Peptides against a protein of PDB entry 6B4J. Designs and how they scored, part 259

Target 1, 315 residues: chain A of PDB entry 6B4J
Amino acid sequence: DITMQWYQQLQDASMQCVLTFEGLTNSKDSQAKKIKMDLQKAATIPVSQISTIAGSKLKEIFDKIHSLLSGKPVQSGGRSVSVTLNPQGLDFVQYKLAEKFVKQGEEEVASHHEAAFPIAVVASGIWELHPRVGDLILAHLHKKCPYSVPFYPTFKEGMALEDYQRMLGYQVKDSKVEQQDNFLKRMSGMIRLYAAIIQLRWPYGNRQEIHPHGLNHGWRWLAQILNMEPLSDVTATLLFDFLEVCGNALMKQYQVQFWKMLILIKEDYFPRIEAITSSGQMGSFIRLKQFLEKCLQHKDIPVPKGFLTSSFWRS

## One batch from the design tools (peptide; made by RFdiffusion4, then SolubleMPNN)

Design b1_p29_3_s2 (from b1_p29_3, 15 letters changed)
Fold by OpenDDE base, seed 2:
Structure b1_p29_3_s2 (fold): chain B 315 residues (1-315), chain A 29 residues (1-29)
Amino acid sequence: as target 1 above (315 residues)
Amino acid sequence: KREEELKKIREELKKKLKEIEEEELKRRE
């Protein structure tokens, strides 16, 4: 399976990255610990500051992240911080930055869906300039949300139940599995972030270049999902999330072919989703149904709420 | 007729999926 091989390669690369900066992370030296903390803050704080307020502020955040990744000193916590402070600093920062983008998906986007777009456009722009950060974003994203690949992890003989639950994307603490609603909320946030990344380009970059991970991956995701048996509640939820965020972009890109896909979902895939949907899970199913019916009736997919407009970039 | 159309659409999607996977494989080489 080509997709699974790719997934494994991403995970291996991520693991190797962790090993590369292990000296920095495991150091007992006080100076090394200080550097680690400074670098971690420098990498993560700018991402947490991303908001829907103003395009100018977003540009400042982007420039700060790019400067840090370029080996330039940046101000963080009242101190000058640079990846050159430690030989492993760049790898560490790239990893932590990528991790933070995905965390914003599972936390901020999960709670505020419109936040997907400003986070995604920064992530996309950074990815264009720093491909390794993009690969690490995918590694973190796909590990936390296998449905973003998509694949369904399987239980293997001898596997602990908790480990299987974690592979499925659940958080397990003190032998207690995460509640389904919280799980789906986090997965939704990550899927929405991903759907935003694949369609957005940083407006101040060279937009003539090919997107490093563009809409073709959105088409691939949909095609793969439709070739998989649906999961109870999960499939209906995430399919809606994905289409709500990137459906308009996919419609523009694939036109007639995209509409054929929507018809296939409505007429062929819905019965399969319905067959596994319990009475308590009808909410996600109904939401997807209504969305598709509206889109097919109007022959249009609306621009998602929170999509960045020209007015945003002038602010 | 409609069932046959849906079958055709499904086959087209599978074909496109394969094409994208092959392109991605080439990109990684």
Scores: peptide ipSAE 0.270, ipTM 0.839, DockQ to the pose 0.642
Fold by OpenDDE base, seed 4:
Structure b1_p29_3_s2 (fold): chain B 315 residues (1-315), chain A 29 residues (1-29)
Amino acid sequence: as target 1 above (315 residues)
Amino acid sequence: KREEELKKIREELKKKLKEIEEEELKRRE
């Protein structure tokens, strides 16, 4: 399976990255620890500052992240910080930055769906300039949310239940598995972030170039999902999340093909979802149903709430 | 008739999926 090979390659690259900066992370030297903390803060704080407030502020955040990744000194916590402070600094920062983008998906976007767009446009822009960050974003995203690939992890003989649960994307702490609602909320956030990334480009970059991970991956994702048996509650939830965020963009890009796909979802795939949906899971099912019916009836899919407009960039 | 149409759509999607996968493979080479 080509998709699984790509997934494994991403995971391998991510693991190799961790090994590369192991000296920095495992150092007991006080100066090295200080550098590590400073670099971690410099990488992650700007991402946490991303908001829907103003385009100008978003540009400042982008410039700061780009400067850091470019080896330029940046101000963080009242200190001048640079990836050049340690030979492993760049790899460490790229990894932590990518990790933080995905964390914003599972935390911020999960709670505030509109936050997907400003986070995604920064991530997309940084990815365009720093491809390794993009690969690491995918690595983190796909590891935390296999459904973003998509694939369904399988239980293997001899596997601990907790390990299987973690592979499925659940958090397990003190032998307690995460509640289903919290799990789905986090998965939704990550899917929404991904759906936003694949359609957005940083407006101040070289827009003549091809998107490094564009809408073709959205089409691929949908096609792959439709070739898989649905999972209870998960498929209905994430399919809705994905279509709500990037359906309009897919409609514009693929036109007649998009509508054929949507009809296929409604008439062929949806009954399969229904067949595995329990009475307690009807919320996600009904939401997807209503969305599909509305879109098909009106022959339109709305621009998602929180989509960045020209007025946002002028602020 | 409708089932045949849906089957056709599914086949078209599968074809498109393969095309995208092939394009991505070429990009990574």
Scores: peptide ipSAE 0.277, ipTM 0.841, DockQ to the pose 0.718
Fold by OpenDDE base, seed 1:
Structure b1_p29_3_s2 (fold): chain B 315 residues (1-315), chain A 29 residues (1-29)
Amino acid sequence: as target 1 above (315 residues)
Amino acid sequence: KREEELKKIREELKKKLKEIEEEELKRRE
């Protein structure tokens, strides 16, 4: 499977990255620990500051992240911080930055869906300039949310149940598995972030270049989902999330082909989702149903709430 | 007729999926 090979390559690259900066992360030296902490803060704090407030602020955050990744000193926590402070600093920062973007999907976007767009546009812009960060974003995203690939992890012989649950994306703490609603909320946030990334371009970059991970991946995702058996509650939830965020962009890009796909979803795939939906899971099912019916009736996919407009960038 | 149309759409999607996968393979080389 080409997709699974790609997934494995991403995970291998991520693991190799971790090994590369192991000296920095495992150091007991006080100075090395200080550098690690400073670099981690410098990488993650700007991402946490991303908001829907103003385009100018977003540009400042982008410039700060780009400066850090470019080996320039940046101010963080009242200190001048640079990836040059340690030979492993750049790899560490790239990894932590990528991880933080995915965490914002998992946490911030999960709670505030509109936050997907400012986070995604920064991530996309950074990815364009720093491809390794993009690969690491995918590695983190796909590991935490295998449904973003998509694939369904399988239980292997001899595997502990908890390990299988973690592979499925569940958090397991003190032998207690995460509640399904919290799990789906986190998965939704990550899918929404991904759906935003694949359609957004940083407006201050070279927009004539091809998107490093564009809408063709959205088409691939949908095609793969439709070729998979639906999972109870998961498929209905994430399919809705994906279409709500990037359906408009896909419609514009693929036009007639998109509508054929949407018809296939409604008439062929949706009954399969219905067949596995229990009475307790009707919320996600109904939401998807209503969305599909509305879109097909109006022959339009609405621009998602929170989509960044020209007015945002002038603020 | 409708079932045949849906079958055709599914086949088209599978074809597009293969095309995208092939393009991804080329980019990795």
Scores: peptide ipSAE 0.272, ipTM 0.839, DockQ to the pose 0.634; fails the geometry check
Fold by OpenDDE base, seed 5:
Structure b1_p29_3_s2 (fold): chain B 315 residues (1-315), chain A 29 residues (1-29)
Amino acid sequence: as target 1 above (315 residues)
Amino acid sequence: KREEELKKIREELKKKLKEIEEEELKRRE
């Protein structure tokens, strides 16, 4: 399976990255620990500051992240921080930055769907300039949310139940598995972030270059989902999330082909979702149904709430 | 007629998926 090979390659690259900066992370030296913490803060704090408030602020955050990744000193916590402070600094920062972007999907976007767009546009812009960060974003994203690949992890003989639950994307703490609603909320956030990343370009970058992970991956995702048997509650939830965020962009890009796919979803795939939907899971099912019906009736997919407009960038 | 149309759409989608996968493989090489 080509997709699974790609997934494994991403995970291997991510693991190799961790091994590369292990000296920095495992150092007992006080100076090394200080550098590690400074680099971690420099990488993650700007991402946490991303908001929907003003385009100018978003640009400042972007510039700071880009400067850090470019080996320039940046101010963080009142201190000058640079990836050059340690030979493993760049790899560490790239990894932590990518991890933080995905975490913002998992947490911030999960709670505030509109937050997907400002986070995604920064992530996309950074990815364009720093491809390794993009690969690491995918590695983190796909590990936490296999459904973003998409694939459904399978239980293997001899596997502990907790390990299987973690593979499915559940958080397991103290032998307690995460509640389904919280799980779906986190998965939704990550899918929404991904759906936003693949359609957004940083407006101050070189627009002549091809998006490093563009809408073609959105089409791939949908195509793969439609070729898979639906998973109870998960498929209905994430399919809605994905279409709500990037459906308009896909419609504009693929036009007639997109509408054919949407018809296929409604008439062929949706009944398969219905067949596995229990009475307790009707919420996600109904939401998807209503969305599909509305889009097909109006022959339009609305621009998602929170989509960044020209007015945002002038603020 | 509608079933045949849906079948056609599914086949087109599968074809497009393969094309995208092949393009992605080339990009990674």
Scores: peptide ipSAE 0.271, ipTM 0.840, DockQ to the pose 0.694

Design b1_p29_3_s3 (from b1_p29_3, 15 letters changed)
Fold by OpenDDE base, seed 2:
Structure b1_p29_3_s3 (fold): chain B 315 residues (1-315), chain A 29 residues (1-29)
Amino acid sequence: as target 1 above (315 residues)
Amino acid sequence: SRKEKLEEIRKELNEALEEIEKEELERRK
């Protein structure tokens, strides 16, 4: 499977990255520890500051991240920090930055869906300038949310149940598995972030170039999902999340083909989802149903709430 | 028939999927 090969390559690259900066992370030297912490803060704090408040602030955050990745000194915690402070500094920062973007998906976007767009546009812009960060974003995203690939991890003989649960994306702490609602909330956040990334371009970049991971991957994701058996609650939830965020963009890009796909979802795939939906899971099912029916009736997919407008960038 | 139309749509979708996967594979080389 080409998709699984790609997934494995991403994971391998991510693991190799970790090995590359192992010297920095495992150092017992006080100076190395200080550098590590400074670099980690410099990489992650700007991402946490991303908000829907003003385009100008978002640009400042972007510029800071780009400067850091470009080897320029940046101010962080009252200190001048540069990736040149350690030979493994750049790799470490790229990894931690990518990890933080995905973490914002599973935490911030999960709780505030509109946050997907400002986070995604920064991520997309950084990805355009720093492809390795993009690959690491995908690696982190797909590991935490296999459904973003999409694939369903399989239980292997001899595997511990907890390990299987982790592969499925569940958090397991002290032998307690994460509650389903919390799991779905985190998965939703990551899917929404992904759906936003594939459609957004940083407005101050060279927009004439092809998106490094564009809407074609959204089309691929939908196609792959439709070729898979639905999972209880998961499929209805994530399919809705994905379509709500990037459905409008897909409609504009693929036009008639998009509507054919939507008909296929409603007429062929949706009944299969219904067949596996229990009474306790009707919420996600109903949301998807209503969304599909409304879109087909009006022959339109609404622009998602929180989509960044021209007025945002002028603020 | 409705069934035939849906089958046609699925076929088109799968063809598009295959094309995208091939393009992605080429890009990674």
Scores: peptide ipSAE 0.329, ipTM 0.873, DockQ to the pose 0.693; fails the geometry check
Fold by OpenDDE base, seed 1:
Structure b1_p29_3_s3 (fold): chain B 315 residues (1-315), chain A 29 residues (1-29)
Amino acid sequence: as target 1 above (315 residues)
Amino acid sequence: SRKEKLEEIRKELNEALEEIEKEELERRK
């Protein structure tokens, strides 16, 4: 499977990255620990500051992240921080930055869906300038949310149940598995972030270049999902999330082909989802149903709430 | 028939998927 090979390559690259900066992370030296913490803060705090408030603030955050990745000193926690402070600093920062973007999907976007867009546009812009960060974003995203690949992890003989649950994306703490609602909320956030990334470009970059991970991946994702048997509650939830965020962009890009796909979803795939949907899962099912019906009826997919407009960038 | 139409759509979708996957593989070489 080509998709699984790609997934494995991303995971391998991520693992190799971790090994590369192991010296920094495992150092017992006080100075090295300080550098590590400073670099971690410098990488992650700007991402946490991303908001829907103003385009100018978003640009400042972008510039700070880009400066850090470019080897320039940045102010963080009242100190000057640079990736040059340690030979493994750049790899560490790239990894932590990518991890933080995905974490914002998992947490911030999960709670506030509109937050997907400002986070995604920064991530996309950084990815354009720093491809390794993009690969690491995918690695983190796909590991935490295998449904973003998409694939469904399988239970293997001899595997611990907890490990399988973690592979599925569940958090397991003290032998207690995460509640389904919380799980789906986190997965939704990550899918929404991904759907936003593949359609957004940083407006101050070279727009003549091809998006590093564009809408063709959205088309691929949908195609792959439609070739998979639906998973109870998960498929209905994430398919809705994906279409709500990037359906408009896909419609504009693929036009007639998109509508053919949407018909296939409604007429062929949706009944399969229905067949596996229990009474307790009707919420996600109904939401998807209503969305599909509305889109087909109006022959339009609305621009998602929170989509960044020209007015945002002028603020 | 409606069924045949849906089958055709699925075929077209899968062809597009294969093309995207091929392009991605080529990009990574």
Scores: peptide ipSAE 0.328, ipTM 0.871, DockQ to the pose 0.686; fails the geometry check
Fold by OpenDDE base, seed 4:
Structure b1_p29_3_s3 (fold): chain B 315 residues (1-315), chain A 29 residues (1-29)
Amino acid sequence: as target 1 above (315 residues)
Amino acid sequence: SRKEKLEEIRKELNEALEEIEKEELERRK
C-alpha cells in the first residue's frame, strides 16, 4: 500500500545516508576520528540541552543547530566545529541529529511527557529549514516504533524470534527481551514526540508556509489505526498517548469531523480493544476509557500538560 | 440505526484518508 511504500522509501533514504558517510564512520585516521566525534557531539549535545525552562534558551539551541546544519562553525566542547571539516560531515550530522531527536522521545519524553513539546518545536523548526533532517527523523522513528507509521510487523516463516521482537520495537540484549512495561514506555515517548511535532511550528520561522509534516498526518495516523485490528496493550496505550498530546489540536482543526471520529473510537473501536485486554493490562485500558468518556462528556479535549504558551516564549 | 451511523462515519474517515494520501503523493512528485 501507499503507506508501506512511503515507509520503505524513508528507510532506503536513511540507509543510503549511512552509506554516504561510511568513510567518516569507518575511518582509522586519527584526525577523521576526532572530526567524527566533534561532529557527533555538536549534533547531539544541543538536543540534550533542550528543556522546559525558558524560550530564550530554546532559541539559542535552535540557532546553534541551524548554524551547524548551514555549514557555519559552532562552538562545541571548547572547539570550533563545522560540517565542512569533512565532505561527509553534513550527512553525518543530519543523521545523528535526527537519531538524537528520536532518542529523546524514546528516553526523555518516555520519562517526562512534558518534554515532548520543547523537543518537538525545535525538531519541527529544524525540519522546516532542513527537510532531509525531517525525513531522517521519520526514518528513525518508524524503525524504532512501527506503530508510528502505523503498521504491525508480521512474523514471517523462518524468522528468528529475536528478529521479530526487534521489528516490533523491542530491545533484545544478550538474548533477553525487554520487559513489556519498558517497551511501552519507550513507544509512548516516541508517539508523544511525534504527536507534538505534527502540531507545532517554530514561532520565529515563516508561518506562511505549510507545516512540512502537519496535523493531516495525525488524522491519517488515527484513520489507519482505526482500520487495523487492535493489539493487546499497545493500541490502548498509544492511542491514549496520541490523543492526549494532539487531540486538542485535532479538535480545533477538524471540528465536527474530529468528534465523529471520537465517537467511532468510543462506540466501535474501544469494544474491540476491550475484547483483547487481559486483567493484567487494565491500566492502559482504563486510562483510555476515562479519557474518552471525559472528552465526550465535556465536548472538549484539554490542552496537554507542557504545551508551550506565549509566556514561555517571552522568558 | 446506530450501526449505520458508525458505518457512515467510517466511510467519511476513509474518504478523508484517501484524500490526504493523494495530496501527499502529489506533493512528493
Scores: peptide ipSAE 0.330, ipTM 0.872, DockQ to the pose 0.728; fails the geometry check
Fold by OpenDDE base, seed 5:
Structure b1_p29_3_s3 (fold): chain B 315 residues (1-315), chain A 29 residues (1-29)
Amino acid sequence: as target 1 above (315 residues)
Amino acid sequence: SRKEKLEEIRKELNEALEEIEKEELERRK
């Protein structure tokens, strides 16, 4: 399976990255520890500061991240920090930055769906300039949310239940598995972030270049989902999340082909989702159904709430 | 028939998927 090979390659690359900066992360030297912490903060704090408040602030955050990745010193925690402080500094920062973007998906976007867009546009812009960060974003994203690949992990003989739960994307702490609602909320956040990334371009970059991971991957995702047997509650939830965020963009890009796909979902895929939907899970199914019915009726996919407008960038 | 139309749509979708996957593989080489 080409998709699984791609997924594995991403995971391998991520693992190799971790091994590359292991010296930095495992060092007992006080100076190395300080550098590690400074780099970690420099990589992650700007991402946490991303908000929907003003385009100018978002640009400042972007510039700081880009500067850091470019080997320039940046101010973090009142100190000058540079990836050049350690030979593994750049790899470490790229990894932690990518990890933080995904974390904002599973936390911030999960709680505030509109936050997907400012986070995504920064991530997209950074990805354009720093492809390795993009690959690491995908690695983190797909590991935490296999449904973003998409694939549904299967239980294998001899596997511990907890390991299987983790493979499915559940958090397991102290032998307690995450509640389903929280799980779906996190998965939704990550899917929404992904759906936003693939459609957004940093407005101050070279927009003439091809998006490093554009809407074609959105089309791929949908195509693959539709070729898979639906998973109870998960498929209906995430399909809705994905279409709500990037459906308008896909409509504009693929036009008639997009509408054919929606018809396929409505007429062919819905019955399959319904067949595996329990009474307690009907909410996600109904939400998806209503969304698609509305879109088909109006022959339009609405621009998602929180989509960044020209007025945002002028602020 | 309705069924045939849906099958055609699925075929088109899968063809597009294969193309995207091929392009991605080529890009990563």
Scores: peptide ipSAE 0.330, ipTM 0.873, DockQ to the pose 0.711; fails the geometry check

